Peptides against a protein of PDB entry 4X86. Designs and how they scored, part 23

Target 1, 56 residues: chain A of PDB entry 4X86
Amino acid sequence: EGPQLLLSEAVSRAAKAAGARPLTSPESLSRDLEAPEVQESYRQQLRSDIQKRLQE

## One batch from the design tools (peptide; made by RFdiffusion4, then SolubleMPNN)

Design b2_p14_6_s1 (from b2_p14_6, 6 letters changed)
Fold by OpenDDE base, seed 2:
Structure b2_p14_6_s1 (fold): chain B 56 residues (1-56), chain A 14 residues (1-14)
Amino acid sequence: as target 1 above (56 residues)
Amino acid sequence: SLVELARRLARAQV
């Protein structure tokens, strides 16, 4: 439960905004970014950031 | 919702 924003999507958007292209294939990058442990770490960070913003 | 807030924050960071 909670907000489910994909790190892969966030990185993709950031890369597009910056006009950056990964040196590795997009598929390989997506696999790394969508790994459960990586996504969970991002979820925890996102939750923390949201909580901080709500307390401001 | 928190999900919508998260989406807004994510968009603001891009």
Scores: peptide ipSAE 0.066, ipTM 0.558, DockQ to the pose 0.081
Fold by OpenDDE base, seed 5:
Structure b2_p14_6_s1 (fold): chain B 56 residues (1-56), chain A 14 residues (1-14)
Amino acid sequence: as target 1 above (56 residues)
Amino acid sequence: SLVELARRLARAQV
């Protein structure tokens, strides 16, 4: 349920906005961030964060 | 409430 908002994409955007470069290869970082358990945790956190903002 | 409606919509969208 819901859209697939990728953590890897979010991190990529954040890194670009900060002018940061990963110390490891971008491919390795993406691999780690696209791991299913990490992605699911991000989805849950995102859901929680949105709900918290709705309460503000 | 409007907040609860928003929560339901958010839950359905993420």
Scores: peptide ipSAE 0.033, ipTM 0.504, DockQ to the pose 0.066
Fold by OpenDDE base, seed 1:
Structure b2_p14_6_s1 (fold): chain B 56 residues (1-56), chain A 14 residues (1-14)
Amino acid sequence: as target 1 above (56 residues)
Amino acid sequence: SLVELARRLARAQV
């Protein structure tokens, strides 16, 4: 339940769109971005941002 | 729903 967008996926998409490459390995970046605490923070932010958008 | 909106936004960013 709730938004199920992965931060790792979001960052990956953003990086591709920007033509950016990680300074470290993509795998290490993914590990950091897929950490549960990081994902939960992102989920909360995403939910908040969507709610703000709905209020516009 | 919020989930549906999130999915739409995700698709729009592809």
Scores: peptide ipSAE 0.061, ipTM 0.549, DockQ to the pose 0.072
Fold by OpenDDE base, seed 4:
Parts: structure tokens; C-alpha cells; sequence
Structure b2_p14_6_s1 (fold): chain B 56 residues (1-56), chain A 14 residues (1-14)
């Protein structure tokens, strides 16, 4: 339940928009960002941010 | 607005 957004996708889009390149290989970065604990933390943050926005 | 939030979320999920 909740928004289904991958942190890896969000970071990729942000990097592209900023013209930034990862310091390590993109494959290594993606692997780290796809770790379950990292994705769960992102999901919680995203949910919290959406709730805050709805309560403004 | 809720409309703008929905639009942003839709774009983020594409």
C-alpha cells in the first residue's frame, strides 16, 4: 500500500535534470539504491512528505 | 493544490 516510486528512478531523474554524473559506476549506484532498507526508508519519507503536503 | 500534487505524482510514476 502507498506510492510505488523507486528511489533509484527518482535519483536517476534528478541526476539527469541536474546534469550530474555519479562518482561511481551507475550500476553500482543503482545496486545501492535498490537495497530493501534504503527503498523502505524512501517509501516512508515519500509517504510522510505527501501527508504533509495534503495537510498544508 | 490537490490537482497539482496528483499531476506531480503521476509524472513521477511514469
Amino acid sequence: as target 1 above (56 residues)
Amino acid sequence: SLVELARRLARAQV
Scores: peptide ipSAE 0.025, ipTM 0.497, DockQ to the pose 0.060; fails the geometry check

Design b2_p14_6_s2 (from b2_p14_6, 6 letters changed)
Fold by OpenDDE base, seed 5:
Structure b2_p14_6_s2 (fold): chain B 56 residues (1-56), chain A 14 residues (1-14)
Amino acid sequence: as target 1 above (56 residues)
Amino acid sequence: SLVELARELARAQV
């Protein structure tokens, strides 16, 4: 199983924190970030990062 | 669970 968080949401939060806005439309960015292959890669990375933190 | 932890971490980043 593993974590199920949207990369699009993570990027949105990061953008807000950085005071950044996409050069393209937010809709287009969200569409790209919600692509299944991208989302799966993010899920794997997130799982790895969490596991690393648990081992600290 | 890792899922719940991930959600908590995500919320904490806001």
Scores: peptide ipSAE 0.055, ipTM 0.553, DockQ to the pose 0.073
Fold by OpenDDE base, seed 4:
Structure b2_p14_6_s2 (fold): chain B 56 residues (1-56), chain A 14 residues (1-14)
Amino acid sequence: as target 1 above (56 residues)
Amino acid sequence: SLVELARELARAQV
């Protein structure tokens, strides 16, 4: 349950907005960002951030 | 939904 947003997608959007390019291969970066433990940590953070915004 | 709200917030932050 909870929000389902890919960290890889969020990073891709941020990189594009900042005009930044990965120093490693895009495939390797995506693989690291899509790792289950990394994605779960991002999900937890995102859920917490949403709750904070709703309470403000 | 919370998912849609999250997407909107993500868009607003970028």
Scores: peptide ipSAE 0.051, ipTM 0.542, DockQ to the pose 0.078
Fold by OpenDDE base, seed 2:
Structure b2_p14_6_s2 (fold): chain B 56 residues (1-56), chain A 14 residues (1-14)
Amino acid sequence: as target 1 above (56 residues)
Amino acid sequence: SLVELARELARAQV
């Protein structure tokens, strides 16, 4: 449960906004960013950040 | 939903 936002999507959006291109292929980067442990860490951080924002 | 809120926050940061 909890928010289901992909870190890979967040990074992709940030990269586009910054005009940055990965040194590796987007597919390889997405593969790394979509790893369960990485995604879980992002989910936990995102949940925490949302909770903090709701309390502001 | 929290997912929608997170998306809104993400959009605001980009």
Scores: peptide ipSAE 0.053, ipTM 0.537, DockQ to the pose 0.080
Fold by OpenDDE base, seed 3:
Structure b2_p14_6_s2 (fold): chain B 56 residues (1-56), chain A 14 residues (1-14)
Amino acid sequence: as target 1 above (56 residues)
Amino acid sequence: SLVELARELARAQV
């Protein structure tokens, strides 16, 4: 249903913007963040947050 | 779509 916004990409962007670096390797972090269940949770949260913002 | 909107918002905030 269209392209997904990856949590790993979102976190990468946020970390870059905040000047934050992971304690573990970026590759390990990306691997964890690319897990399907994690991505799905992010999608749901993202959708919910957007909907809430639009309703404010 | 909401995903596309999210992508736009993400781009705007980075």
Scores: peptide ipSAE 0.056, ipTM 0.557, DockQ to the pose 0.081

Design b2_p14_6_s3 (from b2_p14_6, 7 letters changed)
Fold by OpenDDE base, seed 1:
Structure b2_p14_6_s3 (fold): chain B 56 residues (1-56), chain A 14 residues (1-14)
Amino acid sequence: as target 1 above (56 residues)
Amino acid sequence: GLVELARALARAQV
């Protein structure tokens, strides 16, 4: 229940939009971003941010 | 990984 966006995908899109290019491989970054604890924290943050926007 | 991303973001800041 709630938002189910992949942090790895969100970061890749944001990095491209910002012109940020990591010096290491995208696969290495994706591995870090797809860690379960990181993804869960992101889901919680997304839910919180959406709730804030709806309450404003 | 995450450190390199942070560095890339810092470099991209204008």
Scores: peptide ipSAE 0.175, ipTM 0.706, DockQ to the pose 0.086
Fold by OpenDDE base, seed 2:
Structure b2_p14_6_s3 (fold): chain B 56 residues (1-56), chain A 14 residues (1-14)
Amino acid sequence: as target 1 above (56 residues)
Amino acid sequence: GLVELARALARAQV
């Protein structure tokens, strides 16, 4: 239930758009971003942001 | 990881 967007995917897209190139492998970054607590925090923020937009 | 991403973002702003 709720937003099912992966933070790792969102960050990968944003980093590419910004020309940001981490010195470590993308796998290392994905490991950090896909941690359950990190993903859950992103999900909560995303849900909150969507709700705010719906109330505007 | 996340620290390297932050560093990469900083470099991109220069």
Scores: peptide ipSAE 0.195, ipTM 0.719, DockQ to the pose 0.076
Fold by OpenDDE base, seed 5:
Structure b2_p14_6_s3 (fold): chain B 56 residues (1-56), chain A 14 residues (1-14)
Amino acid sequence: as target 1 above (56 residues)
Amino acid sequence: GLVELARALARAQV
């Protein structure tokens, strides 16, 4: 349960909005962003941030 | 990877 947003998708959208283009292949970046521990850290942070907003 | 993304973000901020 909880927010199910993919970090890889979030970063891809944010990078595009910022005009940031990594010099390495998209596959290399995706590999790092799709790592389970990285995705889990993002999920935890996202949940925490939402909870903070709800408590304001 | 993530390092290259960080570098790209830095370049975009210039």
Scores: peptide ipSAE 0.239, ipTM 0.747, DockQ to the pose 0.082
Fold by OpenDDE base, seed 4:
Structure b2_p14_6_s3 (fold): chain B 56 residues (1-56), chain A 14 residues (1-14)
Amino acid sequence: as target 1 above (56 residues)
Amino acid sequence: GLVELARALARAQV
């Protein structure tokens, strides 16, 4: 229910587009991005942003 | 992690 995008995937795409190359392992970044509270916050923000765009 | 990503973004921005 509702938009579901993994934050890790979104960040990976954005980082690639920006040319950002983290010095730590991909596993370390994934661990941080896949934390439940972080993913849920992203889901809520994504849903809110989409709703705002639809209302414009 | 997230801190390293932020640092990487800062480097890429310059």
Scores: peptide ipSAE 0.212, ipTM 0.731, DockQ to the pose 0.080

Design b2_p14_6_s4 (from b2_p14_6, 6 letters changed)
Fold by OpenDDE base, seed 4:
Structure b2_p14_6_s4 (fold): chain B 56 residues (1-56), chain A 14 residues (1-14)
Amino acid sequence: as target 1 above (56 residues)
Amino acid sequence: SLVELARQLARAQV
């Protein structure tokens, strides 16, 4: 349950907005960001951040 | 704002 956002896509959007480019290959970066443990940590953080914002 | 956050989340999930 909860929002389903890919960290890889979030990072891609943020990088584009900041005009930043990865120092490593985009494929390698995406692979690392799509790792299940990394994605799960991001999901938990995102859920927590949303809850905090709603409570402000 | 909550509105902007909701909009960002919606765009990210489409």
Scores: peptide ipSAE 0.029, ipTM 0.488, DockQ to the pose 0.067
Fold by OpenDDE base, seed 3:
Structure b2_p14_6_s4 (fold): chain B 56 residues (1-56), chain A 14 residues (1-14)
Amino acid sequence: as target 1 above (56 residues)
Amino acid sequence: SLVELARQLARAQV
């Protein structure tokens, strides 16, 4: 339970907004960013950030 | 919920 935001999607959107393109293929980047341990760490950070905003 | 709002905002990003 909690937010289900993909790190790979967040990075892709940020890169597009900044006009930046990875040297490797988007598919390879997505594969790395979608690793379970990486995604779980991102979920925990996202939850923490939301909680911090609620405390402000 | 705040989580759902955050998800919606993320989908609306450029």
Scores: peptide ipSAE 0.055, ipTM 0.526, DockQ to the pose 0.064
Fold by OpenDDE base, seed 1:
Parts: sequence; C-alpha cells; structure tokens
Structure b2_p14_6_s4 (fold): chain B 56 residues (1-56), chain A 14 residues (1-14)
Amino acid sequence: as target 1 above (56 residues)
Amino acid sequence: SLVELARQLARAQV
C-alpha cells in the first residue's frame, strides 16, 4: 500500500545523474516505463530487493 | 512500509 514508486521516475533520476539521454523521445520512453505491467514488475522487484536487504 | 523505505532511499540518492 501507499504511493507507488514509479519506474519512470527512477529511470529519469538515473539518467540525469549519469548525464544520459534516450535515443528516442523522452515522452516515448516515459510512456513505456509508465505502462502498468512494467510498473507492477518494478514494484515487485523493488519489494523483493528490499526484503533481501532486510534479511542481511 | 517497504515502499516508504524505498522512497526514502530514492530521495537520498537524488
């Protein structure tokens, strides 16, 4: 529960930090990254990764 | 929550 962490935002932040720009338009990239199935997969992976960290 | 923790970590890396 709670507000979701958007993969699109995560990628955007990473790209800014790295000074990277997409080969396609930023809008197209954002659209792909904001797709529900992609976002759900990211949420599950993020949760799994955090759980692994908590077990360390 | 795990989501809130992740959000905190994300903010720390910005």
Scores: peptide ipSAE 0.061, ipTM 0.558, DockQ to the pose 0.077
Fold by OpenDDE base, seed 5:
Structure b2_p14_6_s4 (fold): chain B 56 residues (1-56), chain A 14 residues (1-14)
Amino acid sequence: as target 1 above (56 residues)
Amino acid sequence: SLVELARQLARAQV
């Protein structure tokens, strides 16, 4: 359980905010970021970060 | 804030 936030979308937004562009194709980057193991790790990190915020 | 974090998450999932 928890929020389903795609890492690929998070990175896209971060890149836009930073004015950064990938050196490789955006499609390749998205493919890597949408890998299930990567997404799961991100979900866990996001959950942890939210929990930390709740404890502030 | 938690509210802004929630809004960010909501926007990111649209």
Scores: peptide ipSAE 0.035, ipTM 0.504, DockQ to the pose 0.065

Design b2_p14_7_s2 (from b2_p14_7, 7 letters changed)
Fold by OpenDDE base, seed 5:
Structure b2_p14_7_s2 (fold): chain B 56 residues (1-56), chain A 14 residues (1-14)
Amino acid sequence: as target 1 above (56 residues)
Amino acid sequence: SAAERLAQAIAERL
Protein backbone atom coordinates (compact mmCIF):
# COMPACT_ATOMS: atom_id res chain seq x y z
CA GLU B 1 0.00 0.00 0.00
CA GLY B 2 1.05 3.53 -0.72
CA PRO B 3 3.53 4.94 -3.20
CA GLN B 4 6.52 2.77 -4.01
CA LEU B 5 9.55 4.90 -4.74
CA LEU B 6 12.25 2.54 -5.90
CA LEU B 7 15.87 3.62 -6.12
CA SER B 8 16.10 1.78 -9.43
CA GLU B 9 13.32 3.93 -10.83
CA ALA B 10 14.88 7.11 -9.49
CA VAL B 11 18.26 6.28 -11.00
CA SER B 12 16.71 5.34 -14.33
CA ARG B 13 14.87 8.63 -14.53
CA ALA B 14 17.93 10.61 -13.49
CA ALA B 15 20.10 8.83 -16.03
CA LYS B 16 17.61 9.53 -18.79
CA ALA B 17 17.36 13.19 -17.83
CA ALA B 18 21.14 13.53 -17.84
CA GLY B 19 21.60 11.56 -21.03
CA ALA B 20 23.83 9.13 -19.18
CA ARG B 21 24.19 5.40 -19.65
CA PRO B 22 25.81 2.98 -17.23
CA LEU B 23 29.13 1.42 -18.15
CA THR B 24 27.84 -1.90 -16.88
CA SER B 25 24.78 -3.69 -18.18
CA PRO B 26 21.44 -2.14 -17.26
CA GLU B 27 20.36 -5.48 -15.85
CA SER B 28 23.32 -5.65 -13.49
CA LEU B 29 22.73 -2.12 -12.33
CA SER B 30 19.05 -2.79 -11.75
CA ARG B 31 19.88 -5.91 -9.78
CA ASP B 32 22.20 -3.98 -7.49
CA LEU B 33 19.75 -1.12 -7.05
CA GLU B 34 16.90 -3.47 -6.25
CA ALA B 35 18.76 -5.22 -3.45
CA PRO B 36 16.68 -5.04 -0.26
CA GLU B 37 19.38 -3.39 1.82
CA VAL B 38 19.98 -0.74 -0.85
CA GLN B 39 16.28 -0.04 -1.23
CA GLU B 40 15.87 0.23 2.54
CA SER B 41 18.71 2.72 2.75
CA TYR B 42 17.12 4.75 -0.04
CA ARG B 43 13.73 4.68 1.69
CA GLN B 44 15.26 6.03 4.88
CA GLN B 45 17.16 8.73 3.03
CA LEU B 46 14.11 9.74 1.02
CA ARG B 47 12.00 10.01 4.14
CA SER B 48 14.67 12.11 5.81
CA ASP B 49 15.01 14.39 2.80
CA ILE B 50 11.28 14.96 2.56
CA GLN B 51 11.07 15.73 6.26
CA LYS B 52 13.91 18.22 5.93
CA ARG B 53 12.07 19.95 3.10
CA LEU B 54 8.96 20.23 5.25
CA GLN B 55 11.01 22.03 7.88
CA GLU B 56 12.46 24.55 5.42
CA SER A 1 1.04 24.16 1.34
CA ALA A 2 -0.56 21.40 -0.68
CA ALA A 3 2.88 20.26 -1.80
CA GLU A 4 4.07 20.01 1.78
CA ARG A 5 1.01 18.01 2.80
CA LEU A 6 1.60 15.61 -0.05
CA ALA A 7 5.27 15.26 0.82
CA GLN A 8 4.41 14.61 4.44
CA ALA A 9 1.89 11.95 3.51
CA ILE A 10 4.48 10.21 1.37
CA ALA A 11 7.13 10.47 4.08
CA GLU A 12 4.82 8.93 6.66
CA ARG A 13 4.22 5.96 4.39
CA LEU A 14 7.91 5.29 3.81
Scores: peptide ipSAE 0.032, ipTM 0.569, DockQ to the pose 0.048; fails the geometry check
Fold by OpenDDE base, seed 2:
Structure b2_p14_7_s2 (fold): chain B 56 residues (1-56), chain A 14 residues (1-14)
Amino acid sequence: as target 1 above (56 residues)
Amino acid sequence: SAAERLAQAIAERL
């Protein structure tokens, strides 16, 4: 439930925008970032940030 | 939803 924004996707976009390349393969990084616990933490943070933004 | 649109707008800026 909630917005479907993956941390892995966000990081990939940020890396592309910054012209940065990870020391590990993008695939390995994505795999780690898509881990359920990591994604859940990001979802919670994102939800919190969105709520703050909506209350501004 | 409005929240989803906001999240998408933020993501598009990355």
Scores: peptide ipSAE 0.026, ipTM 0.561, DockQ to the pose 0.050
Fold by OpenDDE base, seed 4:
Structure b2_p14_7_s2 (fold): chain B 56 residues (1-56), chain A 14 residues (1-14)
Amino acid sequence: as target 1 above (56 residues)
Amino acid sequence: SAAERLAQAIAERL
């Protein structure tokens, strides 16, 4: 439930926009970013941030 | 929801 954005997708888009390239392999980075606990933490933070913005 | 729409808008801006 709630906003569903993959952290890996968000990071990839942000990196592209910033002209940044990871020093680690794309596969390793994706694996780390797609870990369930990492993704869940991101989802919770994203939801919280969105709720805060909507209340401002 | 409004939150989902905002999340999508943010994702598109990135």
Scores: peptide ipSAE 0.027, ipTM 0.566, DockQ to the pose 0.047
Fold by OpenDDE base, seed 1:
Structure b2_p14_7_s2 (fold): chain B 56 residues (1-56), chain A 14 residues (1-14)
Amino acid sequence: as target 1 above (56 residues)
Amino acid sequence: SAAERLAQAIAERL
């Protein structure tokens, strides 16, 4: 249940939009961002933020 | 869901 967005994908898109480049390997960064505990935290935050937007 | 649609819209804007 909830939005199925990857933090790694979100970061990649944000970096592209901002013209930012990672100092470390993009693959290594993506791997870290795809860790289950990190992804779950992101999902919870995203859901919370969306709910706030809907209530505003 | 509505939340999923909004999340998708935000993601596409990035």
Scores: peptide ipSAE 0.029, ipTM 0.566, DockQ to the pose 0.048

Design b2_p14_7_s3 (from b2_p14_7, 9 letters changed)
Fold by OpenDDE base, seed 5:
Structure b2_p14_7_s3 (fold): chain B 56 residues (1-56), chain A 14 residues (1-14)
Amino acid sequence: as target 1 above (56 residues)
Amino acid sequence: DRAARLAEAVAARR
């Protein structure tokens, strides 16, 4: 199975590090970030970003 | 894929 880098987990960690709180709720934000299309887009972006850094 | 293995290693360390 491919790398399970969850966007929801990445955003949760970034929000905690920044002291940022969702305007709605953490649960609503998690639901939106767990959408399969959003997660797939994040996986593709992350793969692209890693590939770029390996070419530098 | 090399990028996939690096992503997994980043995920596992966080």
Scores: peptide ipSAE 0.039, ipTM 0.538, DockQ to the pose 0.044
Fold by OpenDDE base, seed 2:
Parts: structure tokens; C-alpha cells; sequence
Structure b2_p14_7_s3 (fold): chain B 56 residues (1-56), chain A 14 residues (1-14)
């Protein structure tokens, strides 16, 4: 299994750092961010961003 | 994968 950079964890950290609160609930937001298709899209983006940064 | 290892190294520092 590849390194699981969880989008839910990244967003939770960002929200804490910004003092931001979800309008619905943290639990509802976490559920949406844990969706397999959302997590895969985040993994692809993160891989692309790292590759881009290594070519600069 | 090289990008995956770099992502893991970034995650380990956070």
C-alpha cells in the first residue's frame, strides 16, 4: 500500500491552523473527504505537484 | 514510486 496522505488529515490540519470551522460539522466534512474517489484525486494531485516542484 | 516516497517524507515531517 502506497503512502496514505489522507486528504481528511490534510484538511483537518489546515482548518486547525486557520481557525476555520466547517458550517455543517467536522464529522460530515471528514466523511466526504474520506470518499475513495476524492482520496484518489488528492493522491494524483499531490503526486503531480511534487513532480512539478522537482522539475523547477 | 519516487513521488510517493517524497510525499511520505513530507507527511512524516508534518
Amino acid sequence: as target 1 above (56 residues)
Amino acid sequence: DRAARLAEAVAARR
Scores: peptide ipSAE 0.038, ipTM 0.543, DockQ to the pose 0.044
Fold by OpenDDE base, seed 1:
Parts: C-alpha cells; structure tokens; sequence
Structure b2_p14_7_s3 (fold): chain B 56 residues (1-56), chain A 14 residues (1-14)
C-alpha cells in the first residue's frame, strides 16, 4: 500500500484553513481532484519535492 | 522508497 496522499484531501484542508470556497461546488472540485491522472501527477510532484528537500 | 515513507510521515501528522 503506497502513501494515501490524496490531492482532494490536501486541497480541502488548505481551502478550509484559508477560508476559501470553490466557485462551483465542493463536490465538483473533489471530483476533479480525485481524477486518476490528477492524483498520479500530484503523487509524482510530491515525490519530486520530497527528493529535492532531501538533497538540501 | 524513502520519499514514500517521508510522505506517509507527513500524511500521518496532518
């Protein structure tokens, strides 16, 4: 089992902390952020960002 | 993977 770093969860937490609301709906935003291609891109970015910070 | 374990540790703290 890989780390369940859901982009949808991360964005929901960030939006809540910022008091930001989506212009459409929270459900539509969650659906877009749960798309497999978006989730895979986020996983790759997060892995890259962690690797960069480990080289500093 | 070391990056995966660090990501898990970040996720577990949030």
Amino acid sequence: as target 1 above (56 residues)
Amino acid sequence: DRAARLAEAVAARR
Scores: peptide ipSAE 0.037, ipTM 0.530, DockQ to the pose 0.044
Fold by OpenDDE base, seed 3:
Structure b2_p14_7_s3 (fold): chain B 56 residues (1-56), chain A 14 residues (1-14)
Amino acid sequence: as target 1 above (56 residues)
Amino acid sequence: DRAARLAEAVAARR
């Protein structure tokens, strides 16, 4: 059981906070960010970044 | 995992 950290959700929140709008449809962006390879890479990066910050 | 619980806590706060 791993935390459901969706890259699509993280990007959507970051875009809203920055006042940024995708040049494409938000649905197309979500589809690309929900790709299983992209999601797995994000999970690994997030785990690594958290581990680094805990060692500082 | 400790890292997984922290990631979940970060996600839950946003």
Scores: peptide ipSAE 0.039, ipTM 0.536, DockQ to the pose 0.045

Design b2_p14_7_s4 (from b2_p14_7, 9 letters changed)
Fold by OpenDDE base, seed 5:
Structure b2_p14_7_s4 (fold): chain B 56 residues (1-56), chain A 14 residues (1-14)
Amino acid sequence: as target 1 above (56 residues)
Amino acid sequence: SALERLAQRVAERR
């Protein structure tokens, strides 16, 4: 378990919730999600969102 | 990219 798994799962859940189905292969989507800057941005956002939620 | 295309489809449904 790590940031890549969390990011992939988050994208999958968000897409499902929105009713949006990828037209590309799962491998192509995974490749985009493996970009270090994308993963780091998600990690930072997740940490920030959790902190905000705990402060409410 | 695949991610950009997915984001576009999400936006189109909103």
Scores: peptide ipSAE 0.206, ipTM 0.713, DockQ to the pose 0.065
Fold by OpenDDE base, seed 3:
Structure b2_p14_7_s4 (fold): chain B 56 residues (1-56), chain A 14 residues (1-14)
Amino acid sequence: as target 1 above (56 residues)
Amino acid sequence: SALERLAQRVAERR
């Protein structure tokens, strides 16, 4: 339950917007971004940030 | 890690 935004997609969009390209292989970066603990931390942070924004 | 290196590059551009 909750937002189903992938960290990998968010980082890809942010990197494109910033004009930043990875120095390593895309596969290595994807592996880091798709790690379960990293995705869970992102989900929790995203939920918290949305809640804060709704209270502004 | 690859993620840390990407974060550093983003930080350098700001």
Scores: peptide ipSAE 0.215, ipTM 0.728, DockQ to the pose 0.065
Fold by OpenDDE base, seed 1:
Structure b2_p14_7_s4 (fold): chain B 56 residues (1-56), chain A 14 residues (1-14)
Amino acid sequence: as target 1 above (56 residues)
Amino acid sequence: SALERLAQRVAERR
């Protein structure tokens, strides 16, 4: 249970919304952001941040 | 912060 958003997807969407392009190709960025340790850290951070917001 | 550590890991892979 908990948030299961992909960091790669989140960053891609945020970059698009901001009209920003990474210095590297989108594919390279996605590959980096989909690394399991990065994704797990993102999941933990996301869960923590959501929990903090719910307690406010 | 955890966010800073995540950003650092992303940067290290680029």
Scores: peptide ipSAE 0.071, ipTM 0.616, DockQ to the pose 0.291; fails the geometry check
Fold by OpenDDE base, seed 2:
Structure b2_p14_7_s4 (fold): chain B 56 residues (1-56), chain A 14 residues (1-14)
Amino acid sequence: as target 1 above (56 residues)
Amino acid sequence: SALERLAQRVAERR
């Protein structure tokens, strides 16, 4: 339970908004972004940030 | 890594 937003999706949106195009293959980037430890760290940070915003 | 390189490019544009 909790935020289910994938880091890979968040980064894709952010990169598009920033006009940043990766020079590496999409597959290589996805592999990095979908690593379990990376996704878990993102989930924890996202949860923390949401909690902070709700408390403001 | 690919992620590090992407982060560097984003930082360079700002």
Scores: peptide ipSAE 0.214, ipTM 0.728, DockQ to the pose 0.065

Design b2_p14_8_s1 (from b2_p14_8, 6 letters changed)
Fold by OpenDDE base, seed 5:
Structure b2_p14_8_s1 (fold): chain B 56 residues (1-56), chain A 14 residues (1-14)
Amino acid sequence: as target 1 above (56 residues)
Amino acid sequence: SSYEQFVQELVKRY
């Protein structure tokens, strides 16, 4: 459980905020970022970082 | 919100 943010969505928002664009097509990047194993890794990192922030 | 801003910062790090 906990908050869930798709990595593909996160990257898109971050890129927009930074004014950056990937060298590859956004569609190809999104496809790779939506892989289950990649998303799970991101979820774990996000959850861990949130927990650390809550402990501060 | 402060939480949303926090999440945005995390996104920038990854």
Scores: peptide ipSAE 0.042, ipTM 0.516, DockQ to the pose 0.127
Fold by OpenDDE base, seed 4:
Structure b2_p14_8_s1 (fold): chain B 56 residues (1-56), chain A 14 residues (1-14)
Amino acid sequence: as target 1 above (56 residues)
Amino acid sequence: SSYEQFVQELVKRY
């Protein structure tokens, strides 16, 4: 329920925008960021951010 | 529209 954007995708986009690349493989980073507990925390943050934006 | 701006910001941020 709610927004289903992956944290791994968000981090990838941010890294690209900053011209940054991980020292390890991108796949390893994605694996860590796609952990269920991490993704759930991100979902909650995303939902909160959306709600705040709608209130502006 | 304000909604379009909102969507664009979301795309950029996430």
Scores: peptide ipSAE 0.022, ipTM 0.499, DockQ to the pose 0.072
Fold by OpenDDE base, seed 3:
Structure b2_p14_8_s1 (fold): chain B 56 residues (1-56), chain A 14 residues (1-14)
Amino acid sequence: as target 1 above (56 residues)
Amino acid sequence: SSYEQFVQELVKRY
């Protein structure tokens, strides 16, 4: 249901867009952000945001 | 598509 975007991927893309770089490797950051509970929370928020956009 | 653009924008914000 809807796009399945990884939080780690989203953070990496956002950082790149802002011209920011992590202090650690991107791989390390991705690993830290791939916890199931964190990803699930992000998925729920993402879905909510999409639903709000569709209701406009 | 508009949907794809929306998703890309959302990814940039989060």
Scores: peptide ipSAE 0.040, ipTM 0.514, DockQ to the pose 0.105
Fold by OpenDDE base, seed 2:
Structure b2_p14_8_s1 (fold): chain B 56 residues (1-56), chain A 14 residues (1-14)
Amino acid sequence: as target 1 above (56 residues)
Amino acid sequence: SSYEQFVQELVKRY
């Protein structure tokens, strides 16, 4: 268990915070970022990073 | 919360 963040949402929030704009359309970017394998990789990395922080 | 802030920072980095 733990926080579950969509990579597409994470990137959207990061881009908004940084004032960045995607090179492609937002819809195309979201489609790529919502791919199951991409989302799974992000979930694993996020979980790992959270666990590392909790152990420090 | 501190935990929520941490998660938000992770979101900003990725």
Scores: peptide ipSAE 0.044, ipTM 0.515, DockQ to the pose 0.113

Design b2_p14_8_s2 (from b2_p14_8, 7 letters changed)
Fold by OpenDDE base, seed 2:
Structure b2_p14_8_s2 (fold): chain B 56 residues (1-56), chain A 14 residues (1-14)
Amino acid sequence: as target 1 above (56 residues)
Amino acid sequence: TAYEEFVARLVEAY
C-alpha cells in the first residue's frame, strides 16, 4: 500500500539528468537496484528522511 | 496518510 518510490527509478532518472553512464551495464545495475532488500532499505531511508524534514 | 500523499506529489513532480 502507498506510493512506490523505486530506487531503480530514482537512480535511472538521476543518471539521465546527469548524463551519467554506469561502468557496469545498465541492466546489471537495474537488477541490483531492484533487489527486494535493497528497495526496502531505500524505502525506509526515504521515509525516515522525509519525516525528519516534515517535522523540522 | 499525509506522509504518503506528500511523497506521491514529489514523485509526480519529477
Scores: peptide ipSAE 0.039, ipTM 0.564, DockQ to the pose 0.058
Fold by OpenDDE base, seed 3:
Structure b2_p14_8_s2 (fold): chain B 56 residues (1-56), chain A 14 residues (1-14)
Amino acid sequence: as target 1 above (56 residues)
Amino acid sequence: TAYEEFVARLVEAY
């Protein structure tokens, strides 16, 4: 429930906007970005950034 | 909540 805050989705959108493509494969990159420890680190960072913006 | 809607707008913007 709630909005999806996935690093894989954020990178996908950024890559599309920049016209960038991975040298390996989108699937391999997605797998790396979906690793639990990577996603957890991103969640914590995003939470912190959002809180900072809310306080501005 | 206001927080959830703010986050949703950020996600849509990027």
Scores: peptide ipSAE 0.028, ipTM 0.520, DockQ to the pose 0.064
Fold by OpenDDE base, seed 4:
Structure b2_p14_8_s2 (fold): chain B 56 residues (1-56), chain A 14 residues (1-14)
Amino acid sequence: as target 1 above (56 residues)
Amino acid sequence: TAYEEFVARLVEAY
């Protein structure tokens, strides 16, 4: 339901905005961030943050 | 809904 934000995509955007680059490669970082357990944890955090902001 | 619009804006912000 609704737009989905991948952790890998979020980090990529943040890195670009900050002018930061991984020491190894963007591809290596993306691979780590695309792990299903990592993405699930991020989804839960994002969901929680959304709920908190809706209450503000 | 207001919720859906809010989520969309969050996605764009990140």
Scores: peptide ipSAE 0.038, ipTM 0.523, DockQ to the pose 0.065
Fold by OpenDDE base, seed 1:
Structure b2_p14_8_s2 (fold): chain B 56 residues (1-56), chain A 14 residues (1-14)
Amino acid sequence: as target 1 above (56 residues)
Amino acid sequence: TAYEEFVARLVEAY
């Protein structure tokens, strides 16, 4: 257990806040965003970005 | 914001 940083959730929230809607469907977008390799890439990117911010 | 820009690109792609 612990804090989970899900790309699908982040994008969903951001899209809602921005009033943006996928042209095809939000379900298709979510499916792609929930792919393990995509989520892992996001995790690494986010970790790196946070570390950069902390080092500033 | 960064997230808004990111989502905009995704929405355009889908």
Scores: peptide ipSAE 0.034, ipTM 0.470, DockQ to the pose 0.352

